# Designs tried in a protein design run: peptides against a protein of PDB entry 3H8D. Part 9

Target 1, 122 residues: chain A of PDB entry 3H8D
Amino acid sequence: DMKRQQRFFRIPFIRPADQYKDPQNKKKGWWYAHFDGPWIARQMELHPDKPPILLVAGKDDMEMCELNLEETGLTRKRGAEILPRQFEEIWERCGGIQYLQSAIESRQARPTYATAMLQNLL

## One batch from the design tools (peptide; made by RFdiffusion4, then SolubleMPNN)

Design b1_p8_7_s4 (from b1_p8_7 with E4D R5E)
Fold by OpenDDE base, seed 3:
Structure b1_p8_7_s4 (fold): chain B 122 residues (1-122), chain C 122 residues (1-122), chain A 8 residues (1-8)
Amino acid sequence: as target 1 above (122 residues)
Amino acid sequence: as target 1 above (122 residues)
Amino acid sequence: KLWDELLS
């Protein structure tokens, strides 16, 4: 069986409501993505004043990036790519393991590298 | 089948012969490692004035790191860990694909994530 | 969609 490349990315964002505020009033968030080969497997969004958003393929497709990895241009964006652990540390802190597990148990999760890894852990 | 974490590291080194020279006379090399779970799978050394050294598990055990990943402390060394592609780009430029392939064909290579990836490619 | 803004 082919083993797809796992790649992770992070970019900062300003909430739409803050876009035209003074810099001191622009609350910065962080957007994270896990790509299993060309396809997104997990997405995560950190916010300064609300709970993190966790998204997994299959369950949350409508809320996740619809572009394949090449289409995103993330691989060509300076400083966007991060180490696997840089994603996983945040994912774990945000309750991502439980979130993905619940998606698997409810049969909402699309099989990905992430689901396979979790099933090896449990 | 369990899927082990693939982790990559890079650290600079000064050749033993240059250790006590003035900084301007210390020629810096680069040491690279690929760990397949706790076990080293590939090692690579870049030098300013000689060919790169490529090493693969099974074939070159005597010349490679004998410590498991935890024993190395690399995971705790600031700036040591690198992206998979940061290793692979150098590996490819140094002829690592051919080196590993030759080790497989001569039955010298120990099966690792690296050998499996190559066998998927060929 | 936040990613629309991020990836634009």
Scores: peptide ipSAE 0.093, ipTM 0.509, DockQ to the pose 0.775
Fold by OpenDDE base, seed 2:
Structure b1_p8_7_s4 (fold): chain B 122 residues (1-122), chain C 122 residues (1-122), chain A 8 residues (1-8)
Amino acid sequence: as target 1 above (122 residues)
Amino acid sequence: as target 1 above (122 residues)
Amino acid sequence: KLWDELLS
């Protein structure tokens, strides 16, 4: 049977307001993505000045990366790929389990590897 | 449906003959493992003085790690866990695809994530 | 902006 590859990525970003400031004055945010095969399953954004943003497939499609994995170029970006635990640790700390659970309960979540794993946990 | 986590590890080893030699005279080997859920699916060993050893579940159970993942302590060993591609790159270079394929053809391979991925490739 | 950076 076909198995989809689970891959995780993290890249920094600088907010537009800081783009032209000196490096020491640029506060970095972080963009995280979990791809279940070619399509994103979860997205997470850490910001220097506001709460984290959590997004899950099905519910938040309009706000998530619309590109498939190959289109993103993430697999070719040096240092972008991270281990599952590197994603999950932050996801958990940011309340991702509860967020995904709520999306499932409200029938907003698209079935993914992430939803399946939550079912294993609960 | 239940999904098993795929995790990969690498640790160095020093051959017994070099154990008490000076650091500069210790040639390191490398031990690799792919765990499909709790159980090892593939193992690989790079040696400084002999060809690599490739092992796959079902065929080579007697020569492979007999412990489940938690028993190994690998998840708790700093720096041991690696990305899938870090394993696969070496696996491919060492002829792992052909080795696993042969194990499948001879009906020696236990079905794993690794065997499923090969089926996706071929 | 993010994707512009990645795709450039």
Scores: peptide ipSAE 0.057, ipTM 0.503, DockQ to the pose 0.389
Fold by OpenDDE base, seed 1:
Structure b1_p8_7_s4 (fold): chain B 122 residues (1-122), chain C 122 residues (1-122), chain A 8 residues (1-8)
Amino acid sequence: as target 1 above (122 residues)
Amino acid sequence: as target 1 above (122 residues)
Amino acid sequence: KLWDELLS
């Protein structure tokens, strides 16, 4: 739906294992989200010590944000919202195109703005 | 998500073949929708001359309402909103329980309030 | 922690 606003967000997180360490010993990860209107379409996590985690709606619902955009409070968190390319650049580098494509081909992906854009690209 | 409002709607429709007939010759069908928050979870159509059509999110996205609840204008259409049981009664009679269950088992259903409730029932 | 932060 072209009427739905596409919004992207990024917030840092600290691993549970590092929570009580000194600041210099806390390795930051990054949590990324793409919202297609009120619902998440893609989620991506950059970790300091393991491969990135890629998640797409329909396939990975159990692991993804269950809250709607307003419930997350992300729109009210200063500095959380990012530009589309700031998400897509990382998504591409992490193999997101292949991941989403595979989810579409296996009929696991829920149709979203992301699936539509990928289909237009290919 | 228990925070999402569950809302149900029903609107009549006339078959394309009957649109230009006299009122006495227009057979009405019924379009039903269950919205789990802003997005549709289930859709159901009662037809006068064919079996009911059952649709569930994730599996039948291409055939279901692509608009969010607000975009539909259903909330502003007097008499469109119905009680949960007014939807569920018809859903059950049309074999909706089996249909949704089958969609869950085949991993085609997107998790929704409807899938959660069915899992609680069984 | 992430969700706790988001919900807070």
Scores: peptide ipSAE 0.062, ipTM 0.296, DockQ to the pose 0.335
Fold by OpenDDE base, seed 5:
Structure b1_p8_7_s4 (fold): chain B 122 residues (1-122), chain C 122 residues (1-122), chain A 8 residues (1-8)
Amino acid sequence: as target 1 above (122 residues)
Amino acid sequence: as target 1 above (122 residues)
Amino acid sequence: KLWDELLS
């Protein structure tokens, strides 16, 4: 049968506190997601004024997108889908390798494409 | 967008030790699965000569079916799909409510339709 | 919560 497709997405967000400010005063953040088939495997949030947030399936389910890929509508949003390397480059810069590794070692990570690839890397 | 479909399946299995025996000597077990959308939420195995095995997502990932629903081919297998109650009746008989409840309390269960329904039940 | 903001 078909292998699960790995798909990556990025959308901007404005902080709640900046939603009603003038455009020049709205600091933009970025929301990243990796979907392993229909379900999210990793999520990453770049904020304008605080450290990045990294989230991995199994460990951080309560804080991650709860919708499956189809429910998100991301596949239908122009410009939302990004290349794998566009996700991975930022993931690595933010310490995502160590974050996921720690989640695996603590047995908190649900097995995903991401966990499998990391296990092959190290 | 569409809500995740809850689907249930059952297939028989023969113990490895009985695979090459005469038909009358092959004791049949039953494999049950609950899929919450494309991913398995619960698995249950009825054995001819040992206690039932209960498995829940998050806690028992390593022992559960690792394939997504489409990969299993179960949707294309005649007679494999069963009604929700056909799964739940056996699940309850086997102590599945307590098993899942314990997994939730120990923070081992990944949130699924099953965990949500149990939380509404109790 | 955050998702609702991102989708709006």
Scores: peptide ipSAE 0.078, ipTM 0.299, DockQ to the pose 0.529

Design b1_p8_8_s1 (from b1_p8_8, 4 letters changed)
Fold by OpenDDE base, seed 4:
Structure b1_p8_8_s1 (fold): chain B 122 residues (1-122), chain C 122 residues (1-122), chain A 8 residues (1-8)
Amino acid sequence: as target 1 above (122 residues)
Amino acid sequence: as target 1 above (122 residues)
Amino acid sequence: SRYRALIE
């Protein structure tokens, strides 16, 4: 249940269009994930030239990481894991609270640590 | 150019809907990738309950892995790397040749090792 | 998912 370990990760990505450009022309995006135990609860993508993408389990499953935490190898990727606040700060600034809240209200969100925390916040 | 190393990878995934089911009810899909040097050239997804998904660079960039090969960590993931033929066999059976050919003809495909190979084949 | 290949 809520006994699951909450782990957060961040990795950079380069836009497909920038893949073969010179490094100075490769604008980095950032991929964030919140894993509630073995499974992803929230995903967030920062882009240099478009709005952040927010994704929550249940609602956005098809757009989110489908690997369990261990399968991702994120736990073994040096520098990938971040502190909870490092995720939450960005999440909040990107309107994640409202996004998740709406997903809950519309019954689209799957219950996760994130949904529980939101309910405690409100 | 064509001097880039071609590397192929395969990893399993569990459908979002199956994430919290018992293991026996978690139908595994398979994610395949062909990296032409540091960047993905082809991606393929096998699913237990829907048609294979074929993706080629240029055409399907937004649906494909946006990480460079090193960023994926695939090279460090035990058992992830597969032989070229292990990818190509599935690719061919899934209609990948025709898919890529069509992408080339429509000018949607970005030139890759895969496009070059196809042109050699024809 | 485009990030299915999230590996270490």
Scores: peptide ipSAE 0.120, ipTM 0.650, DockQ to the pose 0.386; fails the geometry check
Fold by OpenDDE base, seed 5:
Structure b1_p8_8_s1 (fold): chain B 122 residues (1-122), chain C 122 residues (1-122), chain A 8 residues (1-8)
Amino acid sequence: as target 1 above (122 residues)
Amino acid sequence: as target 1 above (122 residues)
Amino acid sequence: SRYRALIE
């Protein structure tokens, strides 16, 4: 639905195993979220030492952010919000199109702005 | 370590399946977090239709909040912070003592304020 | 696996 605002965010995170290490030994990952209105549609995580994690609403709810956008506080965190293309470029590079397509085809994906856009692309 | 501040938070959440339902049909769960200084030590979730979820650092890192306390924005969310006993009462009622004890005995638990307190109790 | 993010 084009009426809902699409907002994208990116924040760094430290792996639990590295939490209490010296700053030089804390390897940062990157957490990304796409919110379709108040609710998350896609999530992904970049890690320095393992494959990227891609998650889509409906299929991966148990692994995704459970908070609505306002509950996260992301809109109030300086430097967290990113442009749509900044999310999409990484999403595509990580195989997100194929991942979401498979979720749609298996009827696991909840309809979101992301599923609609992909269906328009095909 | 008694030098680190122990802070506890509780927020409601809506199940993904209920996100777009009318308010009357949105069954709320409750998300709890215990932060030992900047990092999460324990997490739990109360659900209206399934068993409570208990999570402890070290054992359940992949299912827990990956953000540090300041990154969550919880300290800035009005009404989110709760007293220690408000967390502990629910934790105990849900079997958290036994859960954490088992994680310690299996060497899966990362040392935290919570593990130290339990070891003092035994 | 689960991941949760909160930001203000």
Scores: peptide ipSAE 0.117, ipTM 0.670, DockQ to the pose 0.316; fails the geometry check
Fold by OpenDDE base, seed 1:
Structure b1_p8_8_s1 (fold): chain B 122 residues (1-122), chain C 122 residues (1-122), chain A 8 residues (1-8)
Amino acid sequence: as target 1 above (122 residues)
Amino acid sequence: as target 1 above (122 residues)
Amino acid sequence: SRYRALIE
């Protein structure tokens, strides 16, 4: 259902290797998620010292957040929710269009709002 | 710090392939997590039609929940928290002891309360 | 993700 609410979130994260270090030694990354209704459609991670990670539903399920939107508690986390463009701008910069397109072409992508929008764009 | 609070959670999940099916066609799995303080130590997934998935911190970080305990909202989800033995019993049945032991031996496991307990057991 | 989310 393309009428589902599209919601976007961003939170900082700390690498596992840094999680027990002193605060000054914890390099901060950014975790982004796009939820198509209750279910995640895209996930993106900006790392401090390596290339961004792009993940799309269907293809990357094993690496993506396994909780539904309500289970994450993100809707209740102040400052976590972001505007659609705040996600899309980063997604595009990271090559998200090409990544998702490839996933669609390989039939790995689960149909989501994101796949539908891309198909409208192309 | 082995003095961190050990907390265990269980929630049902629906497979991505089933998420948009009719309720009667959504086979339910179970998601289990052990948090050693704010950070996940073990994750376990009981699937309806495939072997259980066992995950341990350090080795399986890429597949495990990337949110810390408070971010998950699980502490605020009624019925999600379970007793230690409710986790351990399933963990043991699924071969968790052997799985964790192997991860320790291969130096893939991040030290956690779980690894410490296993070392005390053996 | 291999990262642990942290809200400071």
Scores: peptide ipSAE 0.079, ipTM 0.686, DockQ to the pose 0.224; fails the geometry check
Fold by OpenDDE base, seed 2:
Structure b1_p8_8_s1 (fold): chain B 122 residues (1-122), chain C 122 residues (1-122), chain A 8 residues (1-8)
Amino acid sequence: as target 1 above (122 residues)
Amino acid sequence: as target 1 above (122 residues)
Amino acid sequence: SRYRALIE
């Protein structure tokens, strides 16, 4: 159902290796999520010292947030919610279009708002 | 610092495969977390159709919650926080002691409250 | 899975 509300979130995280380091040595990564209705459609992780991680529903279910949107509490976290373009800009820069496309082509992607949008783009 | 506050949480999740199924067909799993101060020490996942997943800091950092406790919002989620024994009972049943022990022996485990407790037990 | 942000 493409009429579901699309919501996007971003939160910082500190890598485990830096958990107890001094603040100046705590490099922050960024966790991104796209929720298609209550369930995640895409996830993205920016890391300070490694390539981005891109994840899409269906293919990467085991690596993605397993909680529904309400369970995450993201909607209640101040500053967590972002605009669609704020997500998409990073997604595109990270090669997300190609990643999702490949997942669709391999029949690994679960149909989501994201897959539908890509189908309209291509 | 073993004087850090130890807090435990449990939340349900629906597996991705069941996201859009009818309620009766949505088998719930359970996500458990042990936070040693602000950072996670242990994580555990109960699944309706597969073995439990056990995770310990240091070894399983890439699979565990990367957020600090406050970032999770768990402390603000009604009913999420559980008693230590509520966690430990399940942990023990799932073979958590052996899992953590193995992680310590292989020098994969990061020192935490959990590792300290095990050292006292053995 | 890398970095499950189980935010609640």
Scores: peptide ipSAE 0.104, ipTM 0.671, DockQ to the pose 0.179; fails the geometry check

Design b1_p8_8_s2 (from b1_p8_8, 4 letters changed)
Fold by OpenDDE base, seed 3:
Structure b1_p8_8_s2 (fold): chain B 122 residues (1-122), chain C 122 residues (1-122), chain A 8 residues (1-8)
Amino acid sequence: as target 1 above (122 residues)
Amino acid sequence: as target 1 above (122 residues)
Amino acid sequence: DRYRALIE
């Protein structure tokens, strides 16, 4: 159902190895998620010192958030929700279109709003 | 096409009668718009001293923004774009669901993403 | 439960 609500979220994270360091030595990463209705469709992580991590539903389920949107509490976390373009801009820069396209072509991607939008773009 | 991008915007306005008053005497209103792709679907105005104005495509075209989204420049105006819920929350409080429903039932509403969503809700 | 700590 392409009428499902599309919602996007971003929260900062500190790497486990930096968790107990002094504040100046805690390098901040960013965790992004796209929820297609209650279900996650895409996840993305920006890291201070390594390549971004891109994940898509169906292909990367074991590495993605297992909580449905309501269970995450993200809708109730102040400052967590972001505009679609705030997600897409980063997604595009990280090569997300190619990543999702490859997942579709390899038949690893679960159909989501994201896959449908990609099909319209190509 | 229910895959069209749904985008929402809000900007403040000062009433014409207050335009040349001192800042403390310029009562601020708020102008809201929902664009279904390039075309406006809903418009809403909050006023400091009168009931909100609700407008829906097809019914209220003469009172609504006549510019397509690109022509508005809203996508390029810092701080103008808002989250869908930021629009919907106000829309709901203002009785927008009933307003749009009435427009559909009177066959005045142009089909949009908004009308489709309402059909799913009812 | 992998992401509970992240999102809390």
Scores: peptide ipSAE 0.092, ipTM 0.517, DockQ to the pose 0.701; fails the geometry check
Fold by OpenDDE base, seed 2:
Structure b1_p8_8_s2 (fold): chain B 122 residues (1-122), chain C 122 residues (1-122), chain A 8 residues (1-8)
Amino acid sequence: as target 1 above (122 residues)
Amino acid sequence: as target 1 above (122 residues)
Amino acid sequence: DRYRALIE
């Protein structure tokens, strides 16, 4: 239910070609996840040189984290967890509201905390 | 000189979207390096869903490892070092001979063990 | 494409 704990995580990624370079030459990307209880509701990938990738539960399950939160180990990874607004800020900048809205309208989105909040917002 | 130790390394990489999935759904890529003494001579990236990337010293320095071998830590990473033929097998399959040859012909390749061996081969 | 290297 909507009483599930909402938790957000972010981890960096680097291109292989940038792995062994000076820090300034490592173009870092970011992987984001919103977990609605044990299961992912939204996923997002921020890239240094291509468009961001937005994913929502139901529509994009095959491209998203398939593990429950405990299985990921994210809760045990120091520095991985972020505040809700730290996720939402990027989500909004990347057009996440419109993306999720379209997924809801097309009946592809699975009901989650994210869908409920959007339906409250609009 | 050509008496430098030739050492080869391989490490895996995974796409962010595949990071937290069952092993079968993690489409793994591979990063390869040939070090001619302390400095890289060839670099190669084997991807699961796009063409391989081939890089040779002199021509592609800005996309290659800029650290010396000791600085990378590869020599201390268990399982990273591979046999010469383990590198060359993939290099040849990916068209590395032709790639390096073209770099030599265009005078873009820096002289390395790799260029010397190719000039012996042809 | 972006990657996370399994170096550790």
Scores: peptide ipSAE 0.028, ipTM 0.631, DockQ to the pose 0.306; fails the geometry check
Fold by OpenDDE base, seed 1:
Structure b1_p8_8_s2 (fold): chain B 122 residues (1-122), chain C 122 residues (1-122), chain A 8 residues (1-8)
Amino acid sequence: as target 1 above (122 residues)
Amino acid sequence: as target 1 above (122 residues)
Amino acid sequence: DRYRALIE
């Protein structure tokens, strides 16, 4: 449903191994989410010391946020919500287009706003 | 076309009468725009000393931004782009729903994403 | 929830 609100979020995280280190030695990662209405469509994780992780609904459900948007509290977390392009720019740089395309072609992706937009682009 | 990107912008303005006053005496207004793809769908102006101005495409074309989004340079103006809700919250508070509804009912509104969303809401 | 610690 193209009428669903597309909302994007970003929050920092500290990796478990650094949780109790001195602040200067805590390397930050960035956790990104794209919600298509109440449910997550894409997830992305930027890490300080390993390649980005890209995840798409349908294919990667087991690794993605299982909460609906309201349950996450992201809508109430100041500074968490970001503009679509703030997500998409990173998504594109990380190879997200190719990743999602492959998921669609393999019929692993659940139809979402993201899949529809990609199919519109191609 | 529901596939068009919905983008929102906000920029401050100083009213002409205050243009050459001391900085402390320059009262700021806020100019808002909703672009449905390349073209403006809604415009809103918050003023320090008078009621808000609400404008919708079709009805108020003569008073709205005549430039397409690319021509405005808004996409390249740092800090200008805002989240949909940052626009909608103010729109709602200013009576935008009723204003747009009346424009639709009088057949003055051009069909846009905004008109479609309102009709979906009702 | 798996993400409670991250998002709350």
Scores: peptide ipSAE 0.085, ipTM 0.520, DockQ to the pose 0.762
Fold by OpenDDE base, seed 4:
Structure b1_p8_8_s2 (fold): chain B 122 residues (1-122), chain C 122 residues (1-122), chain A 8 residues (1-8)
Amino acid sequence: as target 1 above (122 residues)
Amino acid sequence: as target 1 above (122 residues)
Amino acid sequence: DRYRALIE
């Protein structure tokens, strides 16, 4: 059912080499997740020195969060949850629409809220 | 003075994509540091899917820990401190001797306990 | 090649 709660999360990561530098010298990356109900639908990674990584359910399961939402503890992690647009804005800028579209066309994408929304958009 | 306390530390890191997988599916990397007294002398990073990174004081300062040992909190981080040999074993396997030697020859290495030990070894 | 320190 596409009426599942859609929740979005973002957590930072630091390169090992940057961990014990002054804060301004830490090149921070960002890990993003879209959960469609209990299960992840999309995942995205922003890196300071390499292109964004986009992942969609079905196609990229082995590279994505394999825990259900509650198992991740993300909902209990202060500052982790973000607004839908905070995810979508980055997703769109990173070419996520085309990425998901391609995954659908190749029959690699699992149906999720994200795939449904894309169908609405097109 | 080369009679400074030599202390070694290791802390793990996880790739963002692996953070919310089951533990056995997390490809763990390792951050290593050798502190010669209060300041870092060598740093090393083991990665699950790329070659080791070696760093030595003087040459690689901008990529290394810029905090003094006490500022890092490593000494207060449970399980972080390791035995000298636990560092050296990995260092040697990663070609650290040659790396440091080259840095010395190029006059890029800052004198540290590590450079002194290398002089003893040769 | 990006990581989060486990001890953070």
Scores: peptide ipSAE 0.028, ipTM 0.640, DockQ to the pose 0.171; fails the geometry check

